# Ledger of designs, part 23: peptides against a protein of PDB entry 6B4E

Target 1, 295 residues: chain A of PDB entry 6B4E
Amino acid sequence: TNFDKISKMFWHYKDKIAQIKQDIVLPIKKADVNVRNLLSRHKRKINPKFGQLTNSNQQLFKIQNELTQLINDTKGDSLAYHWILNFIAKAVVHQAETEVRVKPESALPLGKLTLYLLVQFPELQELFMARLVKKCPFVIGFTCEIDTEKGRQNMGWKRNNENKWEDNTSYDERMGGILSLFAIITRLQLPQEFITTTSHPFPIALSWHILARICNTPLNLITNTHFVILGSWWDAAAVQFLQAYGNQASKLLILIGEELTSRMAEKKYVGAARLRILLEAWQNNNMESFPEMSP

## One batch from the design tools (peptide; made by RFdiffusion4, then SolubleMPNN)

Design b2_p25_4_s2
Fold by OpenDDE base, seed 4:
Structure b2_p25_4_s2 (fold): chain B 295 residues (1-295), chain A 25 residues (1-25)
Amino acid sequence: as target 1 above (295 residues)
Amino acid sequence: DEELKKLLEELEKELEKLEKELAER
């Protein structure tokens, strides 16, 4: 694992967030009233769509088409187009933090929708990844110390209005929700209409990077959150990961499920205990995946 | 698929490195 590369990537996306604010968000506040009104209307139409997802492919396709139309309506103004994509990126991540957090299987329809949009609108990719890395650095396997305020901030910890950090459970669940979404995206096949013309923007190899980088993380930096997000990843993508990489995948799953958990046993992390349960289920030929969506 | 083969070779190397690093901990 090249930690310098990972750090460089992390800071690249941090810079991208700052750039988005300067070049997209702030300029729109000064834009023509008609543009602002258009975007306000579109925002109101787009925002509820993510909550309208179900386990139905039919419903997914409907929402895909509706969002596609709404986004296309903004293409006449580059700033408006990028603003609406940035809004979508934020909304998707927010949905992962709130809904997927409590219902992990909802990552599947959300991930399918997101992947479709990422392919249909390539400019969304950088906006989305920047938001993901800001909120959940685990998506690129980045870890730093959380003993400092800056370290906690870098790892996506939130403070309330009283400058109090969120509780550990809330943080763990949010990270798990975001990671579940990303894991799903990495293991999904491209829609049939794109499979021959477009490369997958976030392929299954990125799941490998997450696992490998976490395993290579210094043990003193490993927290309960690492095991929580590994468990979330496992539920979301382990089956497909095994299908993709076979024996190498198997070995890596054993490394995270057995070896990494054993090395950290003295910490008695709840997330590690859950990961061991997942490993045991797999060893008993009972590895589960999220149910497939209905037609 | 040649691309897949190359990727798997890289993954194997990464796995070996990972295993060594974990064993040394």
Scores: peptide ipSAE 0.037, ipTM 0.643, DockQ to the pose 0.193
Fold by OpenDDE base, seed 1:
Structure b2_p25_4_s2 (fold): chain B 295 residues (1-295), chain A 25 residues (1-25)
Amino acid sequence: as target 1 above (295 residues)
Amino acid sequence: DEELKKLLEELEKELEKLEKELAER
């Protein structure tokens, strides 16, 4: 693991967020009233659709088509197009922070929708990844110390209006929700219409990077959150990860489930205990995946 | 699949490195 490379990647996306604000968000505030009105209408139509997802593929396809039309309506103005994609990126991550955190299986329909949009609208990819890294640096295996205000901010900790940090449980759950979404995206197959023409934008190899980078993280930087997000990843992608990499996947799962947890046993992290239970379930041939969506 | 074979070889090397690094902790 090259930590300098990971750090460089992290700061690249942090810079991208600043760029998005400067080049997309702020300019739209000064745009023509007709453009602002268009975007306001589209925002109102788009936002509810993420909450309309169910375990139904039919409903998913309906929403995909509706969003595609709404996004295409903005292509006549490049700035408007990028603004609506950035809005979607933010909305998807927000859905992961709120809904997926409490209902992890909801990551599957959300992930399918997101992957479709990422392929259909390639400009969404950088916008989405930047938002993911800002909110949950674990998606690229980045970790820093959280003993400072800046460190906590870099790791995606939030403060309320009273300048109080969120509680550990809230942070852990949010990180777990976001990582569940990302894990799902990495293990999903491309929609049938894209398989022969397009490469996967966030392939299963990115899950490998998450696990490997966490395993190589200095032990003094490992927290309960690391184990929580590993557990979230496990529920979301472990079955498909084993299918993709076979024996090598097994070795890496043992490394995170057994070796990493054992080395941190003195900390008595709740997340580590859960990960150990997941390992034991796998050893007993009881590894579970999220249920497949209905027709 | 040649691409898959290459990836698996790379992953094996990465795993060996990871195991070594983890064991040294």
Scores: peptide ipSAE 0.035, ipTM 0.640, DockQ to the pose 0.193
Fold by OpenDDE base, seed 5:
Structure b2_p25_4_s2 (fold): chain B 295 residues (1-295), chain A 25 residues (1-25)
Amino acid sequence: as target 1 above (295 residues)
Amino acid sequence: DEELKKLLEELEKELEKLEKELAER
């Protein structure tokens, strides 16, 4: 694992966030009143859509179409278009932090919607990835020390209005929710209409990178959160990962489930214990995946 | 699928390296 490359990637996306603020978010405040009004209306229509997802493909397709129309309405103005995509990127990640956190299986419809939008609107890809990395650096396998304020901020820790850090459980659950969404996206097939025309923007290989990079992370930087997000990833994508990479996948799952957990046994991490349970379930031919969506 | 085969070979090599690095910790 090339950690220098990972760090460069991390900082690239951090810079991208700053750029988005400077080039998209701030300028729109000075834009024409008609543009601002349009975006305000669209924001109000778009925001509820992510919470309207169910385990129904019919509902998914409805929402996809509605969002597509709303986004297309902004294409006449490049700034407006990028602003609405950035809003969507933020909204999707927020949905992962809140809803997926408490109901991991909700990542499936959200992931399908997100993947569709990422393909339909390629400019969303960088905006979305930048937001993901900012909120959950684990999506690219980045880890740093969290014994400093800057380190915690880099790892996506939040402070409340009183400048108090969120508790460990809240952080773990949020990271798990975001990673579940990303894991789902990586293991989803492109919609049939795009298979021949477009490559997958976030393919299953990115799941490999997450796992491999975590395994290569210095042990002194490994925390309970790492095991929590590995467990979240496992629930979301392990079955499909095994289907994609076969024996190599199996070896990597054993590495994270057995070897990594064993190396950290002295820490008695709850997340590690859960990951061992998942490994044992797999060894007993009882690996579960999220249920497929209804028609 | 030649592309898949190539990827798997690369992954295997990477996995071997990873296993070695992990074992040396």
Scores: peptide ipSAE 0.036, ipTM 0.641, DockQ to the pose 0.146
Fold by OpenDDE base, seed 3:
Structure b2_p25_4_s2 (fold): chain B 295 residues (1-295), chain A 25 residues (1-25)
Amino acid sequence: as target 1 above (295 residues)
Amino acid sequence: DEELKKLLEELEKELEKLEKELAER
């Protein structure tokens, strides 16, 4: 693991967020009133769609088609198109922070929708990844100290209106929700219509990078959150990860489930205890995945 | 699949490095 490379990647996406603000968000505020009105209407139509997802493929396909049409309506204006995609990127991550946080299984329909949109609209990929890294640096295996204000900000911690940091449980749950979504995306197959024409934008190899980079993280930087997000990843993708990489996957799961937890045992992290339970379930041939979606 | 094979070889090397680093801690 090259931590310098990871840091460079982290800051690349931070810069991308700044660029998005400068080149997409701010220019639209100065755009023609007709363009602004169009985007406002589209935003209002798009935003509810993510909450309308269920464990139904039929409902998923309906929403995919509706969103596709709404996005296509903006392609006549490049700035409007990119603004809508950036809005979608933000909305998807927000859905992970709120709904997936409390119901991890909801990551599956959300992930399927997101993957479809990422392939259908390739310009969404950089916008989405930048938003993910900003909100949850764990998606690229980035970790820094959180003893400073800047460190906490870099790791996606939020402050309330009273300038108080969010509580640890809230942070852990948000990070878990976002990572669950990303994990699901990495383990999903491309929709059938894209398999022969497009490569997976965020393949299962990115899950490997998350796990490996966390394992290589200096132990003094490992927190309960690391174990929480590993548990979230496990629920979301461990079965498919094992299917993809076989023995190598098994070794890495043992590294996070046994070795990393053992080295941090003195901390008595609740997240680590949960990860051990997941490991034990796997060892007893009781590894579970999220339920498949209905037709 | 040849692409998967290449990836697994790279992953193996990465895993070995990881295991070594963990053992030295």
Scores: peptide ipSAE 0.036, ipTM 0.642, DockQ to the pose 0.193

Design b2_p25_4_s3
Fold by OpenDDE base, seed 5:
Structure b2_p25_4_s3 (fold): chain B 295 residues (1-295), chain A 25 residues (1-25)
Amino acid sequence: as target 1 above (295 residues)
Amino acid sequence: SSELQKLLQELEEQLEKLEKELEEK
């Protein structure tokens, strides 16, 4: 694991967030009133659609089509187009922080929708990844110390209006929700219409990177959150990961489930205990995945 | 720790080989 590379990647996306603010968000506030009105209307139509997802593929396809039309309506103005994509990126991550957090299996329809949009609108990819890394650096296997304010901020910790940090449970759950979404995206197949024409923007190899980078993280930086997000990843993608990489996947799952948890046993992390339970379930031929969506 | 790192390095190398093989097919 090249930590310098990971750090550079992390800061690249941090810079991208700043760039988005300067080049997309702020300029729209000064844009023509007609453009602002258009985007306001589209925002209001788009925002509720993520919450309208169910375990139904039919509903998914409906929402995909509706969003596609709404996004296409903005393509005549590059700034408007990028603004709406940035809004979507933010909305998807927010949905992961709220809905997926409490119902992990909801990551599947959300992930399918997101993957479709990422392929249909390639400009969304950079915007989405930047937002993911900002909110949950674990998606690229980045970890830093959280003993400082800056460290906590870098790792996606939130402060409320009273400048109080969120509690550990809230942070863990949010990170788990976001990571679940990303894990799902990495293990999903491209929609049939894109398989022959497009490469997967966030392939299963990115899941490998997450696991490997966490395993190589200095132990003094490993927290309960690391195990929580590994557990979230496991629920979301372990079955498909094993299918993709076979014996090599098995070795890595054993490393995180057995070796990493054992090395951190003195900390008695609840997340680590859960991960061991998942490992044991797998060893007993009881590895489960999220239910497939209905027609 | 050193053993774990060696194992991870090996796995990464194997993954890279696998990916190359898949791309060549």
Scores: peptide ipSAE 0.031, ipTM 0.683, DockQ to the pose 0.285
Fold by OpenDDE base, seed 1:
Structure b2_p25_4_s3 (fold): chain B 295 residues (1-295), chain A 25 residues (1-25)
Amino acid sequence: as target 1 above (295 residues)
Amino acid sequence: SSELQKLLQELEEQLEKLEKELEEK
C-alpha cells in the first residue's frame, strides 16, 4: 500500500470540495432570481425522494424516473445542473449518516438509486466521491491521527455549535452508515440498460482497496472506528466480495477478521469483538447478506 | 507487520490478475 498515493487522493477530494464551494455553491447565490427560484423548487421536490425509498424495486424505479426528470430540467444551465447534482450528492450522504446508520439494510435501495444516478449523470461521480471522502475518509482507506483538531476534522469528526466534538458512538455510527452505502454501491451490478455501454464507476475493486489499506495502516492509528466500519462493510458486501474474488477474498476476510483483531486484542475494542463474531458466523457457514428488494 | 504486508502485496497481485481475466471473459 502506497500511503503517499492515498494521501494525495484524499487531498485531491478535499480540494474538490473547496472548488465546488467556489465554483458552484457561491456563484449560484448571485445568479438570476429565476434560476434561484427554479433550484429552490427542485430542491424541495428532490429532497423528500430519498426518504420515500423502500425495499420495493417498483418504488425505486418510480423515484429514479422522477429524479431523472427533475435533474434534466436543469441541463439548460450548466451551473444549475452542477448545483443540483451537488445537492443530490450531499443529500445521499446525509441519508447514510442519518437513516443507514440506524437501519443498515436501507443502504441497499439507497445504493441502487445512487448507482443509477451516477451512471445516468456522470458529472455526479466526482461530486459524490468528494463528499464521501470529506465525510468518511475510510471509503478510500485513508487514516490519520485524531490527536489534533485538524486530524479530527480530516477524519470527518463534527463539532456542535458549542465547539464540542461529537461522542465516539455517534461518530462510529455515522462512519458505519456512510461506509455501508459505499460498500453496497461497489458490490451492485449496473442496471441492465447500462451494462453493455458503461463501466461501473465504483467497482468491487474499491472494496478490496478499503480492506487492504486498513490492514496496512500502522497499528497506532487503528481505532475502534476502523473495526466498526469493517463490520459495516462486512454486512453490506462480504457475500458478494467472496463471489467476486473467491479464495483471495477469503484470505483478506481472514486477515481483517482474525489477524487484525488479534493484533489489537489488548485494546478491547467493541467493534473488533463484533467483527470476530462475523468471522465466526462465516466459519460456521452462516454469513448473511441484506435481503434482496421485492419487485 | 512485514509478513502481513507481503501477504497483502501477493493478494493485490493476484487480484489484478483475476480482474484482467474477468474482463477478458
Scores: peptide ipSAE 0.035, ipTM 0.690, DockQ to the pose 0.259
Fold by OpenDDE base, seed 3:
Structure b2_p25_4_s3 (fold): chain B 295 residues (1-295), chain A 25 residues (1-25)
Amino acid sequence: as target 1 above (295 residues)
Amino acid sequence: SSELQKLLQELEEQLEKLEKELEEK
């Protein structure tokens, strides 16, 4: 693992966030009042859609169509179009932080919707990835020290109004929620309408990179959060990962579930204990995936 | 595929690293 490359990728997306603010968000604030009003109305219509997702494919398709129409309405103005996509990127990640963290299986409909939008609107891809990396660097397997304020900030830690860091449980749950969404996206097949014309924007190989990079992370940087997000990934994508890479996938799952947890046993991380339980379930042929969506 | 080979190489590097650390303890 080339950590320099990972670091460069991390900072690339951090820079992209700054660019988005400069080139998209701030300019819209100075745009014509009619454009701002249009975007405000669209924002209000779009935002509830993510919470309207259920385990129904029919409902998913309805929401996909509604969002597609709303986004297409902005294409006449490039700045407005990019602004609405950036808003969607933020909203999707926020949904992962709030809903997926408490109900991991909700990542499936959210992931399907997101993947559809990523393919339908390719400009969303960079916006979404930048937001993901900012909020959850684990999505690219990035880890840094968290013994400094800057380090914690880089790893997506939040402070409250009293300038106090969020509690470990809250951080773990948020990271798990975001990672669950990303994991789901990586293991989903493209919608039928795109399979022959488009490559998957975030393929299953990105899951491999997450696992491999975490395994190669210096042990002194490994925290409970690493095991929590690995567990979240496991629930979201392990079955499909095994289907994709076979024996090589098995080796990597054993590496994270057995070897990495064993090396960190002295820390008695709760996340590590859970990951071992998942490994054991797999060894007993009881590996579970999220329930499939209904028609 | 070239991509798969790269991924396998990464796995091998990880395994090697973990093995070395275990031997040093």
Scores: peptide ipSAE 0.039, ipTM 0.631, DockQ to the pose 0.092; fails the geometry check
Fold by OpenDDE base, seed 2:
Structure b2_p25_4_s3 (fold): chain B 295 residues (1-295), chain A 25 residues (1-25)
Amino acid sequence: as target 1 above (295 residues)
Amino acid sequence: SSELQKLLQELEEQLEKLEKELEEK
């Protein structure tokens, strides 16, 4: 694991967020009134769609089609198009922070929708990754110290209106929700219409990188959150990960579930205890995955 | 930690091989 490379990637996406603000978000505020009105209407139509997802493929396809049409309506203006994609990127991540956080299995329909949009609209990919890395650096296996305010900010910690840091449980749950979504995306197959025409934008290999990079993270930087997000990843993608990489996947799962947890045993992290339970369940041939969506 | 890092490096190398094999299918 090259940590310098990871750090460079982290800061690349931080810079991208700043660039998005300067080149997309702020300019739209000064755009023609007709463009602003169009985007306002589209925003209002798009935003509720993510909450309309169910465990139904029929409902998913309906929403995919509706969103596709709404996004296509903006393609005549490049700035408007990028603005709406950035809005979608933010909305998807927000849904992960709120809904997936409390109902992890909801990551599956959200992930399917997101993957479809990422392939259908390639310009969404960079916007989405930038938002993910900003909110949850764990998606690229980035970790820094949280002993400083800057460190906490870099790791996606939030402050309330009173400038108080969020509680550890809230942070852990938010990170788990976002990571669950990303994990689902990495383990999903491309829709049939795209399999022969495009490569997967965020393939299962990215899950490998997450696990490996966490395993290589200096132990003094490992927190309960690392184990929480590993557990979230496990629920979301472990079955498919084993299917993809077989024996090599098994070795890596043992490393995170047994070796990493053992090395951190003195900390008595609740997340680590849960991860050990997941490992034991797997060893007893009781590894579970999210239920498949209905037709 | 050094042994773990070596093992992970080996696994990463093997992953690259597996990815190439998957792309060829």
Scores: peptide ipSAE 0.037, ipTM 0.693, DockQ to the pose 0.270

Design b2_p25_5_s4
Fold by OpenDDE base, seed 1:
Structure b2_p25_5_s4 (fold): chain B 295 residues (1-295), chain A 25 residues (1-25)
Amino acid sequence: as target 1 above (295 residues)
Amino acid sequence: SSELKKLLEELEKRLEELEEELAKR
């Protein structure tokens, strides 16, 4: 694992966030009143759609079509188009932080919707990835120290209005929720209409990178959060990961479930204990996946 | 740590091979 490369990727996306603010978010505030009104109306229509997702594919397709129309309405103005995509990127990540964290299985319909939008609107890909990395650097296997304010900020820690850091449990759950969404996206197949014409924007190989990079992370930087997000990933994608890479996947799952947990045993991390339970369930031929969506 | 790194390097190499095989399907 080349950590310099990972760091460069991390900072690339951090810079992208700054660029988005300067080139998309701030300029729209100075745009024509008609454009601002249009975007305000679209924002109000789009935002509830993510909460309307269920385990139904029929409902998913309905929402996909509705969002597609709303986004297409903005294509006449490049700035408006990019603004609405950035809004969607933020909204999807927010759903992962709030809903998926408490109901991990909700990542499946959200992931399917997101993957559809990423393929339908390619400009969303960089906007979405930048937002993911900002909020949860674990999606690219990035880790830094959290002993400093800057380190915590880089790792996606939040402060409240009183400048108090969020508690460890809240942070762990948020990271788990975001990682669950990303894991789902990586293991999903492209919709049938795109499978022959488009490559997967975030393929299962990105899950491999997450696991491998965490395994290579210096042990002094490994925290309970690392094990929590690995557990979230496991629930979301382990079955499909094994299907994709076979014996090589098995070796990597053993590395995170057995070797990494054993090396950190003295820390008594709750997340590590859970990951060990997941490993044992797999060894007993009881690996579970999220239930498939209904028609 | 050294053994883990070696194993991961081997796995990364094999992953590239697997990806090539999957792309041909």
Scores: peptide ipSAE 0.027, ipTM 0.663, DockQ to the pose 0.266
Fold by OpenDDE base, seed 5:
Structure b2_p25_5_s4 (fold): chain B 295 residues (1-295), chain A 25 residues (1-25)
Amino acid sequence: as target 1 above (295 residues)
Amino acid sequence: SSELKKLLEELEKRLEELEEELAKR
């Protein structure tokens, strides 16, 4: 694992967030009133759609079509187009932080929708990844110390209006929700209409990177959160990961489930205990995946 | 720790090889 490369990637996306603010968000505030009104209307129509997802593919397709139309309406103005995509990126991540956090299986319809949009609108990819890395650096396997304010901020910790850090449970759950979404995206197949024309923007190999980079992280930087997000990843993608990489996947799952948990046993992390249970379930031929969506 | 690092490096190498093989198909 090249940690320098990971760090550079992390800061690249941090810079991208700053760039988005300067080049997209702020300029729109000064844009023509007609453009601002258009975007305001579109924002109001788009925002509730992520919460309208169910376990139904029919509902998914409906929402995909509606969002596609709404986004296409903005393509005549590059700034408006990028603004609406940035809004969508933020909304998707927010949905992961709120809904997926409490109902992990909801990552599947959300992930399918997101993957469709990422392929349909390639400019969304950079915007989405930047938002993911900002909110949950674990998606690229980045870890730093959280003993400092800056370290906590870098790792996506939030402070409330009273300048108080969120509690550990809230942070763990949010990170788990975001990671679940990303894991789902990495293990999903492209929609049939894109398989022959487009490469997967966030393929299953990115899941490999997450696991491997966490395993190579200095032990003094490993926290309960690392195990929580590994458990979230496991629920979301372990079955498909094994299908993709076979014996090599098995070795890596054993590394995180057995070796990493054992090395950190003295910490008695709840997340580690759960991950061990998942490993044991797999060893007993009881590895489960999220239920498939209905027609 | 050293053993784990070696194993991970091996796995990463193997993954790269696998990806290359798949790309050739």
Scores: peptide ipSAE 0.027, ipTM 0.661, DockQ to the pose 0.291
Fold by OpenDDE base, seed 3:
Structure b2_p25_5_s4 (fold): chain B 295 residues (1-295), chain A 25 residues (1-25)
Amino acid sequence: as target 1 above (295 residues)
Amino acid sequence: SSELKKLLEELEKRLEELEEELAKR
């Protein structure tokens, strides 16, 4: 694992967030009133769509079509178009932080929707990844120390209005939710209409990177959160990961489930205990995946 | 094992190289 490369990638996306603010978010505030009104209307229509997702493919397709139309309405103005995509990127990640956090299986419909949008609107890809890395750097296997304020910020820790850090449980759950979404995206097949014309923007190889990079992370930087997100990833993608990489996948699952947990046993992390349970379930031929969506 | 870690790192490197090649197309 080239940690310098990972660090460069991390900071690339941090810079991208700053760029988005300067080039998209701030300029739109000075845009023509008609553009601002359009975006306000679209924002209000778009935002509830993510909460309308169910385990129904029919409902998914409906929402995909509705969002597609709403986004297309903004293409006449490049700034407006990028603004609405950035809004969507933020909204999707927010949905992962809130809904997927408490209902992990909701990552599947959300992931399908997101993947569709990422392919349909390629400009969303960079915006989405930047937001993901900002909120959950685990998606690229980045880890730094959290004993400093800057370190915590880099790892996506939030402060409340009183400048108090969120509790560990809240952080763990949020990270788990976001990573579940990303894991789902990496293991999904492209929609049928894109399979022959487009490459997958975030393929299953990115899941490999997450696991491998975490396994190679210095042990002094490993926290309960690492195990929580690995467990979230496991529920979301382990079955498909095994299908994709076979024996090599098995080795990596054993590394995270057995070796990494054993090395950190003295810490008695709850997340590690859960991951061991998942490993044991797999060893007993009882690996579970999220249920498939209905027609 | 150290060998397993080395193997996984090598595989990761190969995947990265493949991705870079695909991105250049």
Scores: peptide ipSAE 0.027, ipTM 0.659, DockQ to the pose 0.439
Fold by OpenDDE base, seed 2:
Structure b2_p25_5_s4 (fold): chain B 295 residues (1-295), chain A 25 residues (1-25)
Amino acid sequence: as target 1 above (295 residues)
Amino acid sequence: SSELKKLLEELEKRLEELEEELAKR
């Protein structure tokens, strides 16, 4: 694992967020009133769609079509188009932080929708990844110290209105929710209409990178959060990961489930205990996946 | 830590090989 490369990627996306603010978000505030009104209307129509997702493929397809139409309506103005995509990127991540956090299985319909949009609108990919890395650096296997304010900020910790850091449980759950979404995206197959025309924008290999990079992270930087997000990843993608990489996947799962947890045993992390339970369940041929969506 | 690092490097190499194989299909 080249940590310098990971760090460069992290800062690249941080810079991208700053660029998005300067080149997309701020300029639209000065745009023509008609454009601003259009975007305001579209924002109001788009925002509730993510909460309308169910475990139904029919409902998913309906929402996909509705969002596609709404996004296409903005293509006549490049700035408007990029603004609406950036809004969608933020909305999807927010949904992961709120809904997926409390109901991990909701990552499946959200992930399917997101993957569809990422393929249908390629410009969304960079916007979405930048937002993911900002909110949850674990998606690229980035870790830094959290002993400083800057370190905590870099790792996506939030402060409330009183400038107090969020509690550890809240942070862990938010990170778990975001990572669950990303894990789902990486293990999903492309919709049939895209399989022959495009490559997967965030393939299962990115899950491999997450696991491997965490395993190579200096032990002094490993926290309970690392184990929590590994557990979230496991629930979301372990079955499909094993299907993709077979024996090599098995070795990596043993590394995170047994070796990494054992090395950190003195810390008595709750997340590590859960990950060990997941490993044991797998060893007993009881690995579970999220239920498939209904027709 | 050295053994784990070596194993991870091997796995990463294997992943790259697998990706190349998949790209040729």
Scores: peptide ipSAE 0.028, ipTM 0.664, DockQ to the pose 0.309

